# Designs tried in a protein design run: peptides against a protein of PDB entry 2AKA. Part 5

Target 1, 299 residues: chain A of PDB entry 2AKA
Amino acid sequence: MEDLIPLVNRLQDAFSAIGQNADLDLPQIAVVGGQSAGKSSVLENFVGRDFLPRGSGIVTRRPLVLQLVNSTTEYAEFLHCKGKKFTDFEEVRLEIEAETDRVTGTNKGISPVPINLRVYSPHVLNLTLVDLPGMTKVPVGDQPPDIEFQIRDMLMQFVTKENCLILAVSPANSDLANSDALKIAKEVDPQGQRTIGVITKLDLMDEGTDARDVLENKLLPLRRGYIGVVNRSQKDIDGKKDITAALAAERKFFLSHPSYRHLADRMGTPYLQKVLNQQLTNHIRDTLPGLRNKLQSQL

## One batch from the design tools (peptide; aimed at target 1 L7 L11 R292 Q296)

Design b1_p9_5_s4 (made by RFdiffusion4, then SolubleMPNN; from b1_p9_5 with S2D D3E)
Fold by OpenDDE base, seed 2:
Structure b1_p9_5_s4 (fold): chain B 299 residues (1-299), chain A 9 residues (1-9)
Amino acid sequence: as target 1 above (299 residues)
Amino acid sequence: SDEILSILD
């Protein structure tokens, strides 16, 4: 079963090599959310390293196909520079930034052309995610005034595909009814069959409020449910707080919180990673019998 | 095309 995700990785790499991107209907998980929703932190928590670009406004400006592979060694490889092994994850971050700028220029524009990054680590489960640009309302720098719609159009190229699962990342300290992630998910998945909800920033909710009803799947039901996580604060990230320590604090948060303690075993980043591994594996298994015929029709 | 499809063999 563990070999199914690597199989899809090979397909992703092969299609990327021939310039095919948005028209693919491979079994995959697309990550969607508003800017500052906590997407980057979730992904970095999976790896246990700081390696994603940070900053104000739009951070992710190209799709990032993040292929996590369980291995005895720890290093990263990019498809666009084969044979180079990165062991310093700061260099990984710099390469993402450089490769993004190479295609988009210096105007902070976006491109639908994916960056393919594979991370080998003993600390990860096999898991592939497509990180997509954060939805925004306000253009920055030399971005066009319609950047919001450009981002949405790019996201739609992924999330409208039948074999695409949607990891919808929403912050708990904002009104979930206004969640960009859940809105786009509801638009393309009205029955909630392909959407996995992630609720971030649970530690930043106003005193006396909680997201219990959401996490119990009672407010906005999704077939695949919701998983709450607690990410490092921006201050902690800037201060290079250890991710392992942050994950321990996350566990403590759920265990000690009156509203969440009964859910603690089904919350947190490690559980999320496990669930995503299982769901992706199962999803690949379900779609694999028809995949060959579908791919032939797309070529 | 053939190479891509061969991944599924």
Scores: peptide ipSAE 0.271, ipTM 0.898, DockQ to the pose 0.900
OpenDDE base, seeds 1, 3, 4, 5: peptide ipSAE 0.254, 0.267, 0.238, 0.249; ipTM 0.892, 0.896, 0.887, 0.891

Design b1_p9_6 (made by RFdiffusion4)
Pose (drawn by RFdiffusion4):
Structure b1_p9_6 (pose): chain A 299 residues (1-299), chain P 9 residues (1-9)
Amino acid sequence: as target 1 above (299 residues)
Amino acid sequence: SDDILSILD
C-alpha cells in the first residue's frame, strides 16, 4: 500500500513536539553510522542534491526526520516553516544549519528536538529515514567532552525501541568487524533481525581486496542483508551535483568490478531506495494493526 | 492525545 509510509509520516509530524517517552514506538528507520561512514552522501544521493550541512565531524546535531516523497515536481518543506516551499537546496542546507543553531547553545553540541524535513522529488521513492548524529571518539570540536556519550545515549533512545529498524552504515575501507554502526546495532539487536546494512566507499578499498563476503551476507550475517553503494561525485557545468551521471558511474563501477558484477543488480543507490521502501512498508504493515490501541496506553 | 489518535481513525 502506497498509503502506509504517508500515514506514519503524519504520526511523526504529530509527535515531533512530544518529548522523549521511552514507551512511544513508531515503525521507522534510524540511520546509524560512524562519522567516517559517509552517511550524508548516501542521503544526498537519494535526493540528488547536496542539502546537508558541511563541516568537520558532526553533520547532524538534531535528529533529522527526512520524509522523501516521489513527485513529479521538486521542492522541500520543513514542519517548522509552515507553508514555505524550498526549491533551492542550498537554502535547505542553510535552514538546517540555522534551525539547529537556534536550539543548540554551543554551536557544536546536540539536541533531541527533531527537524522535520519533507522532500518531494522525481529522484526519490516514498521512504522515510531518521538521520542521527554520527558516532566518534575524540570530542575534537568545541564542547562537550562527553560528547561521544551524549551521541551514543541519543542513538540508544531511538534504536533500543523494538519498532525501530536500523540502517547501519559502514565504510568498506575500514575494518568492518570494528564498525561503530554494526556494533551498536548488535548491542540492541543481537539476532540481527532489524538491522539493514549499508557498505559505502567500496571504490576506496585497498588494491586487491574486496567486500564480497560481507555483501553476500556471509561474514557478518543480517537477516535483512547488506547493500553496497559508491559516491562517484560528478559535477555539472555550474559545478553542482549531477545525480544522473553519479548514478551511472556507480552502475559502471559494480558492473565492471570482477568481485561485484554478479551482484550489481542488488547494489547501488536505486536498489537501496527500493529495498528501504519495501522493507519500511512491510514493517509498517506489520506494526499498524496493534498501533492505535498501544499508543493510547503509552501516551 | 485525541488529535493524535484521530489520525488512525

Design b1_p9_6_s1 (made by RFdiffusion4, then SolubleMPNN; from b1_p9_6 with D2E D3A)
Fold by OpenDDE base, seed 2:
Structure b1_p9_6_s1 (fold): chain B 299 residues (1-299), chain A 9 residues (1-9)
Amino acid sequence: as target 1 above (299 residues)
Amino acid sequence: SEAILSILD
């Protein structure tokens, strides 16, 4: 059961190698959210390393297939440069930026061609996520005026697939009713069967307000529920605050908050990682027979 | 397709 995610990783790599993107509906989790919703922070918290591009505007400009593999060693590998082991995660960040720029150019455009990154670590559970560009309404730099729709179209290539689970990342300090992540999820998953809600920035909500109803799955019910997380602030990231310390602070936040303490054991990044591992594993188990049949029929 | 299918074997 534990090796089902690595199995899908091999499938992903094989399809990427032959340039096959969307012909087969692989079981996967696509990460969606508006710009600055906290997607990158969530992913980095899983790894326990700073390795994703940062900045204002659109940061992720290509799909990033992030394959986390539990291992006794810690290093990263890219599919586009097999055999090179990265142990410095700053170099991982630089490689993502370089590979993104190589394909998209310097105009900060987007490309639907994925970057495949595998991270081996003793600090992760087996988990594969597809990080997608953040939804935006405002072009920056030399981006085309229709960049919003280009991003949406790219996202739709993933989230419309029946076997794609959707990790919808929404910041709590914004109107959740207007969440880009939840809107797109509702569009393609109206019954909330494939969507996992992540609520970030709970620590940045106005005093006297909370997201309890959302986290209790009472406001916009999702079959797979909601998980709240507390990410490092941008200041903390810039200051290279230790992620382990941040995770401890996150735990403390939920335990000490009157509105969330009763949910604390079902909140936070470690719990999210566990849930995603379990959900993905189960999802793969459920979908692989159908996928196998489809492949066989194409022979 | 056959090579990919073999991954599932």
Scores: peptide ipSAE 0.283, ipTM 0.902, DockQ to the pose 0.789
OpenDDE base, seeds 1, 3, 4, 5: peptide ipSAE 0.275, 0.275, 0.273, 0.273; ipTM 0.898, 0.899, 0.897, 0.898

Design b1_p9_6_s2 (made by RFdiffusion4, then SolubleMPNN; from b1_p9_6 with D3E)
Fold by OpenDDE base, seed 2:
Structure b1_p9_6_s2 (fold): chain B 299 residues (1-299), chain A 9 residues (1-9)
Amino acid sequence: as target 1 above (299 residues)
Amino acid sequence: SDEILSILD
């Protein structure tokens, strides 16, 4: 079963090599959310390293196909520079930034052309995610005034595909009814069959409020449910707080919180990673019998 | 095309 995700990785790499991107209907998980929703932190928590670009406004400006592979060694490889092994994850971050700028220029524009990054680590489960640009309302720098719609159009190229699962990342300290992630998910998945909800920033909710009803799947039901996580604060990230320590604090948060303690075993980043591994594996298994015929029709 | 499809063999 563990070999199914690597199989899809090979397909992703092969299609990327021939310039095919948005028209693919491979079994995959697309990550969607508003800017500052906590997407980057979730992904970095999976790896246990700081390696994603940070900053104000739009951070992710190209799709990032993040292929996590369980291995005895720890290093990263990019498809666009084969044979180079990165062991310093700061260099990984710099390469993402450089490769993004190479295609988009210096105007902070976006491109639908994916960056393919594979991370080998003993600390990860096999898991592939497509990180997509954060939805925004306000253009920055030399971005066009319609950047919001450009981002949405790019996201739609992924999330409208039948074999695409949607990891919808929403912050708990904002009104979930206004969640960009859940809105786009509801638009393309009205029955909630392909959407996995992630609720971030649970530690930043106003005193006396909680997201219990959401996490119990009672407010906005999704077939695949919701998983709450607690990410490092921006201050902690800037201060290079250890991710392992942050994950321990996350566990403590759920265990000690009156509203969440009964859910603690089904919350947190490690559980999320496990669930995503299982769901992706199962999803690949379900779609694999028809995949060959579908791919032939797309070529 | 053939190479891509061969991944599924």
Scores: peptide ipSAE 0.271, ipTM 0.898, DockQ to the pose 0.901
OpenDDE base, seeds 1, 3, 4, 5: peptide ipSAE 0.254, 0.267, 0.238, 0.249; ipTM 0.892, 0.896, 0.887, 0.891

Design b1_p9_6_s3 (made by RFdiffusion4, then SolubleMPNN; from b1_p9_6 with D2Q D3E)
Fold by OpenDDE base, seed 2:
Structure b1_p9_6_s3 (fold): chain B 299 residues (1-299), chain A 9 residues (1-9)
Amino acid sequence: as target 1 above (299 residues)
Amino acid sequence: SQEILSILD
């Protein structure tokens, strides 16, 4: 069992093929955050490609099981279209949109049925994340008035599971005390044992303010701590700013900022990816024996 | 279920 994350990927695929039972508790990381919190940008930064749907309102409307696999080649595969290798990541984005619309229709509704996407790349570490719809309070288009609660209910299907780690994404330019991500995490993980905090938009904070206390784990302590990142701006994304260049700028930001330079080696997207790889691997190792026993008892 | 368990072997 040398490759634990790929092993869990196989389990995820198998369960998806037969319909995931509500009683399944696979070791996984669920990504939660409000709309525009920067979740999609973090995931794209891991891959180094633009491949996720963008736009106003709710962009992620189905769970996206994103399986990153380190490989000598670069391509993507969907579980729902086996055998097709995607090398153009714009086509990956289009397929996500098409597959989402196929299930939800054109009303901008949500569905709990996951999309399974595997990305092979020499630029990634082995890492699996479940990207969940962004929390919102305002229905758009033909969304039902209770869309907020539908999203929350969907999230709860993942984050209430004991073996689910929570990647709580919160923007620094908003009051963290009102963070939707941290609120839901606190609800299901009151002791902060399963939650990893990600603080985005550190570059957009008001002049003279910083998130040092948060990043140092002094304000809202989490056992697994906080990692700050700087994503591309919406303008940069629209302008197709190179992600590699953006990652370099992120590094420069932390190194040059008086409040963050002492933390720079424990900040940024590359460090986040490394930490998540390690934490997920360790978490799988710890939970698999129990999962095996549970599965055996269900025979 | 047996197939799933075989993945863990």
Scores: peptide ipSAE 0.264, ipTM 0.897, DockQ to the pose 0.754
OpenDDE base, seeds 1, 3, 4, 5: peptide ipSAE 0.255, 0.256, 0.263, 0.250; ipTM 0.892, 0.893, 0.895, 0.891

Design b1_p9_6_s4 (made by RFdiffusion4, then SolubleMPNN; from b1_p9_6, 3 letters changed; failed a check: a repeat of another design)
Amino acid sequence: KEEILSILD

Design b1_p9_7 (made by RFdiffusion4)
Pose (drawn by RFdiffusion4):
Structure b1_p9_7 (pose): chain A 299 residues (1-299), chain P 9 residues (1-9)
Amino acid sequence: as target 1 above (299 residues)
Amino acid sequence: VDDILSILD
């Protein structure tokens, strides 16, 4: 049903101003990743436009409920900017930065108050993700020292919930067994039943190595599987993001890599979008029947 | 509460 994701989108809008309540549990996907995992690039490749804040370290300092809606036209709207249509995605980036600073005292700390961004685009499938602050150790920023713990605690508030699917994002050019995202997913989902793995930067692995065993779901098995992507950034004449070329370069990469050609049809951003749309829809279908009655008891 | 629950009605 093309209607399930939009229905939950309304619930997310309604609960955007409702503070933390450990019992409230909407079916949704939380994006979890270490700060080196490239999780912004994954989202920007879905949208086909750069729109997320840039900076060293943390990019998301408030949970970003990103609601992607397939559309013939291309624009964005924030729940906190009633009626305004954003057509220039640089302005979308600037609004994320401004609304975040409006809330965060220190210009580097975090807040649990979500920003609700809806993007209509021909480049996207109907899909909703909640992007969360990336994990890191060295609080190299400017307040606070326990920032690692504040981020972990905020992530746990989301992912300890049973109806929260986990999109765990890890770079291939690292020790995947030591992935911050996969580790925190294991702490709350030991059976790996509600974690979807994403492996980024496959084109940056050392010469002569590959991530075939993980992508084939053999080394670190997850019921919902792994999907690999690469960010082969292409810029158009104006120096701006060219998503059609970037997706073609990604497709060329998987088709030409001897370790991945047999999986190419199950790798890449278009396939990832398809998988997330499908899994999120089925998950909502599964959880919606008991949802109204459960919500009344939990509010 | 009623406004939220009505979304599912």

Design b1_p9_7_s1 (made by RFdiffusion4, then SolubleMPNN; from b1_p9_7, 3 letters changed)
Fold by OpenDDE base, seed 1:
Structure b1_p9_7_s1 (fold): chain B 299 residues (1-299), chain A 9 residues (1-9)
Amino acid sequence: as target 1 above (299 residues)
Amino acid sequence: KEEILSILD
């Protein structure tokens, strides 16, 4: 059963090679959220490395098929440069930026063509995520005036698929009723069957407020529930605080917080990774019996 | 197409 995720990885790579991209309804998890919602930090916390582009505004500008594979060794590989093993994750970041710029140019535009990145690590569970551009409202710099709709259209190519699970990343320090991630999820998954909620920035909430009701799945219920996480602050990132220390601080945060201590064992990045591994594995298992026939008709 | 489908064999 643990080999089901690698099986889908092979399908993803094959489809990318022939340019099918998001046209096929593969069992997968798409990551959605507003800009600065904390998506990149969540993904980096899984790997335990800094390897994603950072900055203000738009960062992810192409879909990133991130394939995490548990291994005794640690390195990364890109589908677009097979045979090259990256052991320096700064070089991974640079390659993502270079490959993005190669296709989109320097105007901060977007492209629907995925980047396929596989990371082997002893510190990860098998897990594949499709990271999508952060939703935005106002174009900045050289972005096209319709960038908001370009991003939404790109996201819809993934999240409208029946076999696509949605990892909706929302910051706790903003009104969840206005969450871009939950809004788009509700649009395509009105019954909340395919959506997993991630609540970031719990440590940045206003004093006297908490997200307990959300995390307990009582405010905006999702069948697959919510998981809270605490990411490194920008100051921590700039100060080169390592992710291991950040994960320890996250654990301490939940354990010591009056509103969250009772949920602590079902919160945090390690638990999220475990849940996503299980959810994806089970989802693939449930989808696989009919997948061959579906793919045969779509190819 | 056949090569891709063979992944599911």
Scores: peptide ipSAE 0.344, ipTM 0.917, DockQ to the pose 0.917
OpenDDE base, seeds 2, 3, 4, 5: peptide ipSAE 0.287, 0.276, 0.276, 0.279; ipTM 0.896, 0.892, 0.891, 0.891

Design b1_p9_7_s2 (made by RFdiffusion4, then SolubleMPNN; from b1_p9_7 with V1K D3A)
Fold by OpenDDE base, seed 2:
Structure b1_p9_7_s2 (fold): chain B 299 residues (1-299), chain A 9 residues (1-9)
Amino acid sequence: as target 1 above (299 residues)
Amino acid sequence: KDAILSILD
């Protein structure tokens, strides 16, 4: 059972090697959310390292297939440069930026061609996520005026697939009814069968308000529910605040908050990672019997 | 194609 996620990783790598990407319906989790929703922070918290590009506007401009593998060692490898082991995660970030620019150019455009990154770490559970560009409404730099729709079209290539689970990341300090993540999820998954909700920025909500009803799955119910997380602030990230310390602070936040205390054991980044590992494993198990036949028809 | 499918074997 522990080998199911690595099995799909091998399939992902093989498809990337032959230039097949979003057209195949592999069991996977696509991460969707608006810009600044906290997607990058969630992913970095899983790894416990700062390794994703940061900045204003669109940061992720290519799909990032992030393959987390539990290992006794800690290093990263890219599919596009096999054999090179990265132990400095700043170099990982730089490689993502360089590889993105190599394909998209200097105009900050987007490309549907994935970057495949595998991270070995003793601090992770086996988990594969496809990080997708953040949904935006305002073009920056030399981006085309229809960049919003280009991003949406790219996302749709993934989230419309039946075997794609959707990790919908929404900030709590914005109106959830206007969540780009939940809107796109509802469009392609109207019954909420494939969507896992992540609520970020719970610590930034207005005093006197909370997201209890959302987290209890009572407002916009999803079969797979919601998990709240507290990420490092941008200041903390810039200041290189230790992620381990941030995770401890996250735990303290939920335990000490009157509205979330009763949910604390089902909240936070470590719990999210565990749930995603289990959900993905189970999902692969459920889809595996028909996968061979599907792949034969798609290849 | 066959090589990819063999991953599932």
Scores: peptide ipSAE 0.351, ipTM 0.923, DockQ to the pose 0.907
OpenDDE base, seeds 1, 3, 4, 5: peptide ipSAE 0.342, 0.338, 0.307, 0.319; ipTM 0.919, 0.918, 0.911, 0.914

Design b1_p9_7_s3 (made by RFdiffusion4, then SolubleMPNN; from b1_p9_7 with V1K D3E; failed a check: a repeat of another design)
Amino acid sequence: KDEILSILD

Design b1_p9_7_s4 (made by RFdiffusion4, then SolubleMPNN; from b1_p9_7 with V1K D3S)
Fold by OpenDDE base, seed 3:
Structure b1_p9_7_s4 (fold): chain B 299 residues (1-299), chain A 9 residues (1-9)
Amino acid sequence: as target 1 above (299 residues)
Amino acid sequence: KDSILSILD
């Protein structure tokens, strides 16, 4: 069953090679969220390495097809430079930045052309995610004034597809009703059939408040539910705090919190990885019977 | 096109 994810990976790579990514309806998970919602941190926590660009404003400026593959070895490969194995994940980050700048320039613009990154690791489950640029309202630097809409248009190319699952990342320390992730998800998935909710920054909520109702799927119900996570603080990221230690702290947070203790076994980054692996596998299985015919019409 | 479709075979 897990072999289904690598199968779709091969399709993704092949379609990227011919430049037809945006027009295809492959079974995949698109990651959406506002800027600073914690998307990059979630992905890095899966790998257990710091490897994504960091900074203020729009950090992800091209779609990143992140293919996690369980392996006995640990290294990364880019589709645009096949044959080169990266074992230093700082070099992975630098390559993402360089490849992004090569296409977008230095004005912090965006491009819909994906970067395909495969990470082999003994510490990951098979899982493929498409990390999309964070939604923003305010242009920074030399960005065009309509950058918000450019990002939205890019996201819509993915999330409007029927076979696209949506990983909606929302911070708990902001009004959930104003979540950019949940807004766009509701627009394209009004019945909440394709959306998985991730709630970050639970540790940053004001004292006396909690997201229990959200996590119990009682406030804004999604068929696929919500999973809470606790990411490293920006200070911890800048200080290169060990991700393993951060994951232990996350577990402790849920177990020790009066509002979340009863949910602890269904929260946290490790559980999220497991759920996403299972849901993606099942989703591919359900989609495959009609995929061949659909691909013939799309090519 | 045929090469891509063969991935599903």
Scores: peptide ipSAE 0.286, ipTM 0.895, DockQ to the pose 0.919
OpenDDE base, seeds 1, 2, 4, 5: peptide ipSAE 0.269, 0.285, 0.252, 0.269; ipTM 0.890, 0.896, 0.885, 0.890

Design b1_p9_8 (made by RFdiffusion4)
Pose (drawn by RFdiffusion4):
Structure b1_p9_8 (pose): chain A 299 residues (1-299), chain P 9 residues (1-9)
Amino acid sequence: as target 1 above (299 residues)
Amino acid sequence: TVDQILAIL
């Protein structure tokens, strides 16, 4: 049903101003990743436009509820900017930065208050993700020293919930067994039943190595599987993001890599969008029947 | 407020 994701989108809007309540549990996907995993690039490739804040370290300092709606037209709206239509995605980036600073005292700390961004685009399938602060160790920023713990605690508030699917994002050019995202997913989902793995930067692996065993779901098995992507950034004449060319380059990569050719149809951003749309829809279908009665008891 | 939220469903 094309209606389930939109229905939950209304619930997320309604609960955007309701503070943390450990018992409230909407069906949704939380995006979890180490700061080196490239999780912004995954989201920007869904949208086809650069729109997320840039900077060293942390990009998301408040949870970003990103609601992507397939549309013939292309624009964005924030719940906190009633009626305004954003058509220039640079302005979308600037609003994320401004609304975040409006809330965060220190210009580098974090807050649990969400920003609710809806994007209508021909480049997207109906899909909703909650992007969360990336994980890191060295608090190299400017306050606070326990920032690693504040981030982990905020992530745990989301992912300890049973209806929260986990999109664990890890770079291929690292020790995947030591992935911050996969480790935290294991702490709360030991059976790997509600974690979807994303492997980025496959084109940056060392010469003569590959991530075939993980992509085939053999080395670190997850029931919902892994999906690999690459960010082969292409710019148009004006120096701006060209998503059609970037997706073609990604497709060429998987078709030409001897380790991945046989999986190409199950890799890449278009396929990832398809998978997330499908899994999120089925998950909502599963959880909606008991939802109204359960919510009344939990509020 | 609760009634408005529950009415969504």

Design b1_p9_8_s1 (made by RFdiffusion4, then SolubleMPNN; from b1_p9_8, 5 letters changed; failed a check: a repeat of another design)
Amino acid sequence: RKEEILSIL

Design b1_p9_8_s2 (made by RFdiffusion4, then SolubleMPNN; from b1_p9_8, 5 letters changed)
Fold by OpenDDE base, seed 3:
Structure b1_p9_8_s2 (fold): chain B 299 residues (1-299), chain A 9 residues (1-9)
Amino acid sequence: as target 1 above (299 residues)
Amino acid sequence: FKEEILSIL
C-alpha cells in the first residue's frame, strides 16, 4: 500500500500549482496558536534543525505547508523553486523570508498564499502540517489595524473544513481558559473531535503550579487528548543550543517532575511526532474515499 | 486537472 501521507502531498502540490485556494477539503493538520505560543519551535524540533523565521511579532505571515518525508538523505525543496535542493537549513530560513517578503512586501502584512516546503530527513516520520500565522491582538510596525481579523479569517479558511485536524498550541504559563488556540478550536470543533492539544512552556510555570489536569484531559476534554512539550527558550535558540540536547532535556523534565512523571511516556516532541503521523495516516484513510467519490461525481 | 487528481487517488 502506498504511503497515504505522500499521496496527500502530491494532491497538495497539484492544488497549490493551480493557485486555487483548493475548495477541496484535503485531509490535513492546521497548526494554530497565539503569537509566541511555540508553534515554530515544535516544527523545528521535529526536523532537528533551525529553519523557520524568528523574531518579535508575527513571524509566520503565510501558511507554510511543511511536508516531512522520511529519507536516507537530509535536504529541503520548495515547490516554488523546483529542482533546487537545500542542504543548509539557514538557506531554507532565508528562502522562506525572501518568498514571504516577495508576496507581502515590507509592511509585515500577511498573505493566504501558501509556501510549500518539503523536508527529507532520516530523523523525521512522514508528516504534513500547515503552519499558520500566530493570532495577535496588537498590530506592530506597518501592519494594518485590522491584522487580528485578517489572521483570524485566514485561520478560519483552514480550520472550518471538516477534513482539517487542528493542532492547537497553547502555552502552559498562560491561562488556558484564555488560550487563543483552544478558543478558535472550540468555535469550529465544539465537540473536540478534530482538535489535538499541545501544551508548551511547561518548564516556565510558576512554582507550585502544574498543568496535570489539562494533560490528563480533565479540564478541557479533547477526544484526541493533549501532549505536553518543552521547547528551547529564546536564550537557548539565540545561543544555538542543539535540538538533540533540548529533546534530552525535555525527556528529563517530564521524568523528574512530580506532577508529570506518570505521563512521561505520553509526553514530549518524539511522542507528539509519532501521534501526529498515526492520526494523520488514519484520518487520510478515513477521508480519501469520500474525496474520491466527490471528485468522480464532478467529472 | 480532475483526471490528473483522480489518477493520484
Scores: peptide ipSAE 0.228, ipTM 0.865, DockQ to the pose 0.660
OpenDDE base, seeds 1, 2, 4, 5: peptide ipSAE 0.221, 0.223, 0.217, 0.227; ipTM 0.862, 0.865, 0.862, 0.864

Design b1_p9_8_s3 (made by RFdiffusion4, then SolubleMPNN; from b1_p9_8, 5 letters changed; failed a check: a repeat of another design)
Amino acid sequence: RREEILSIL

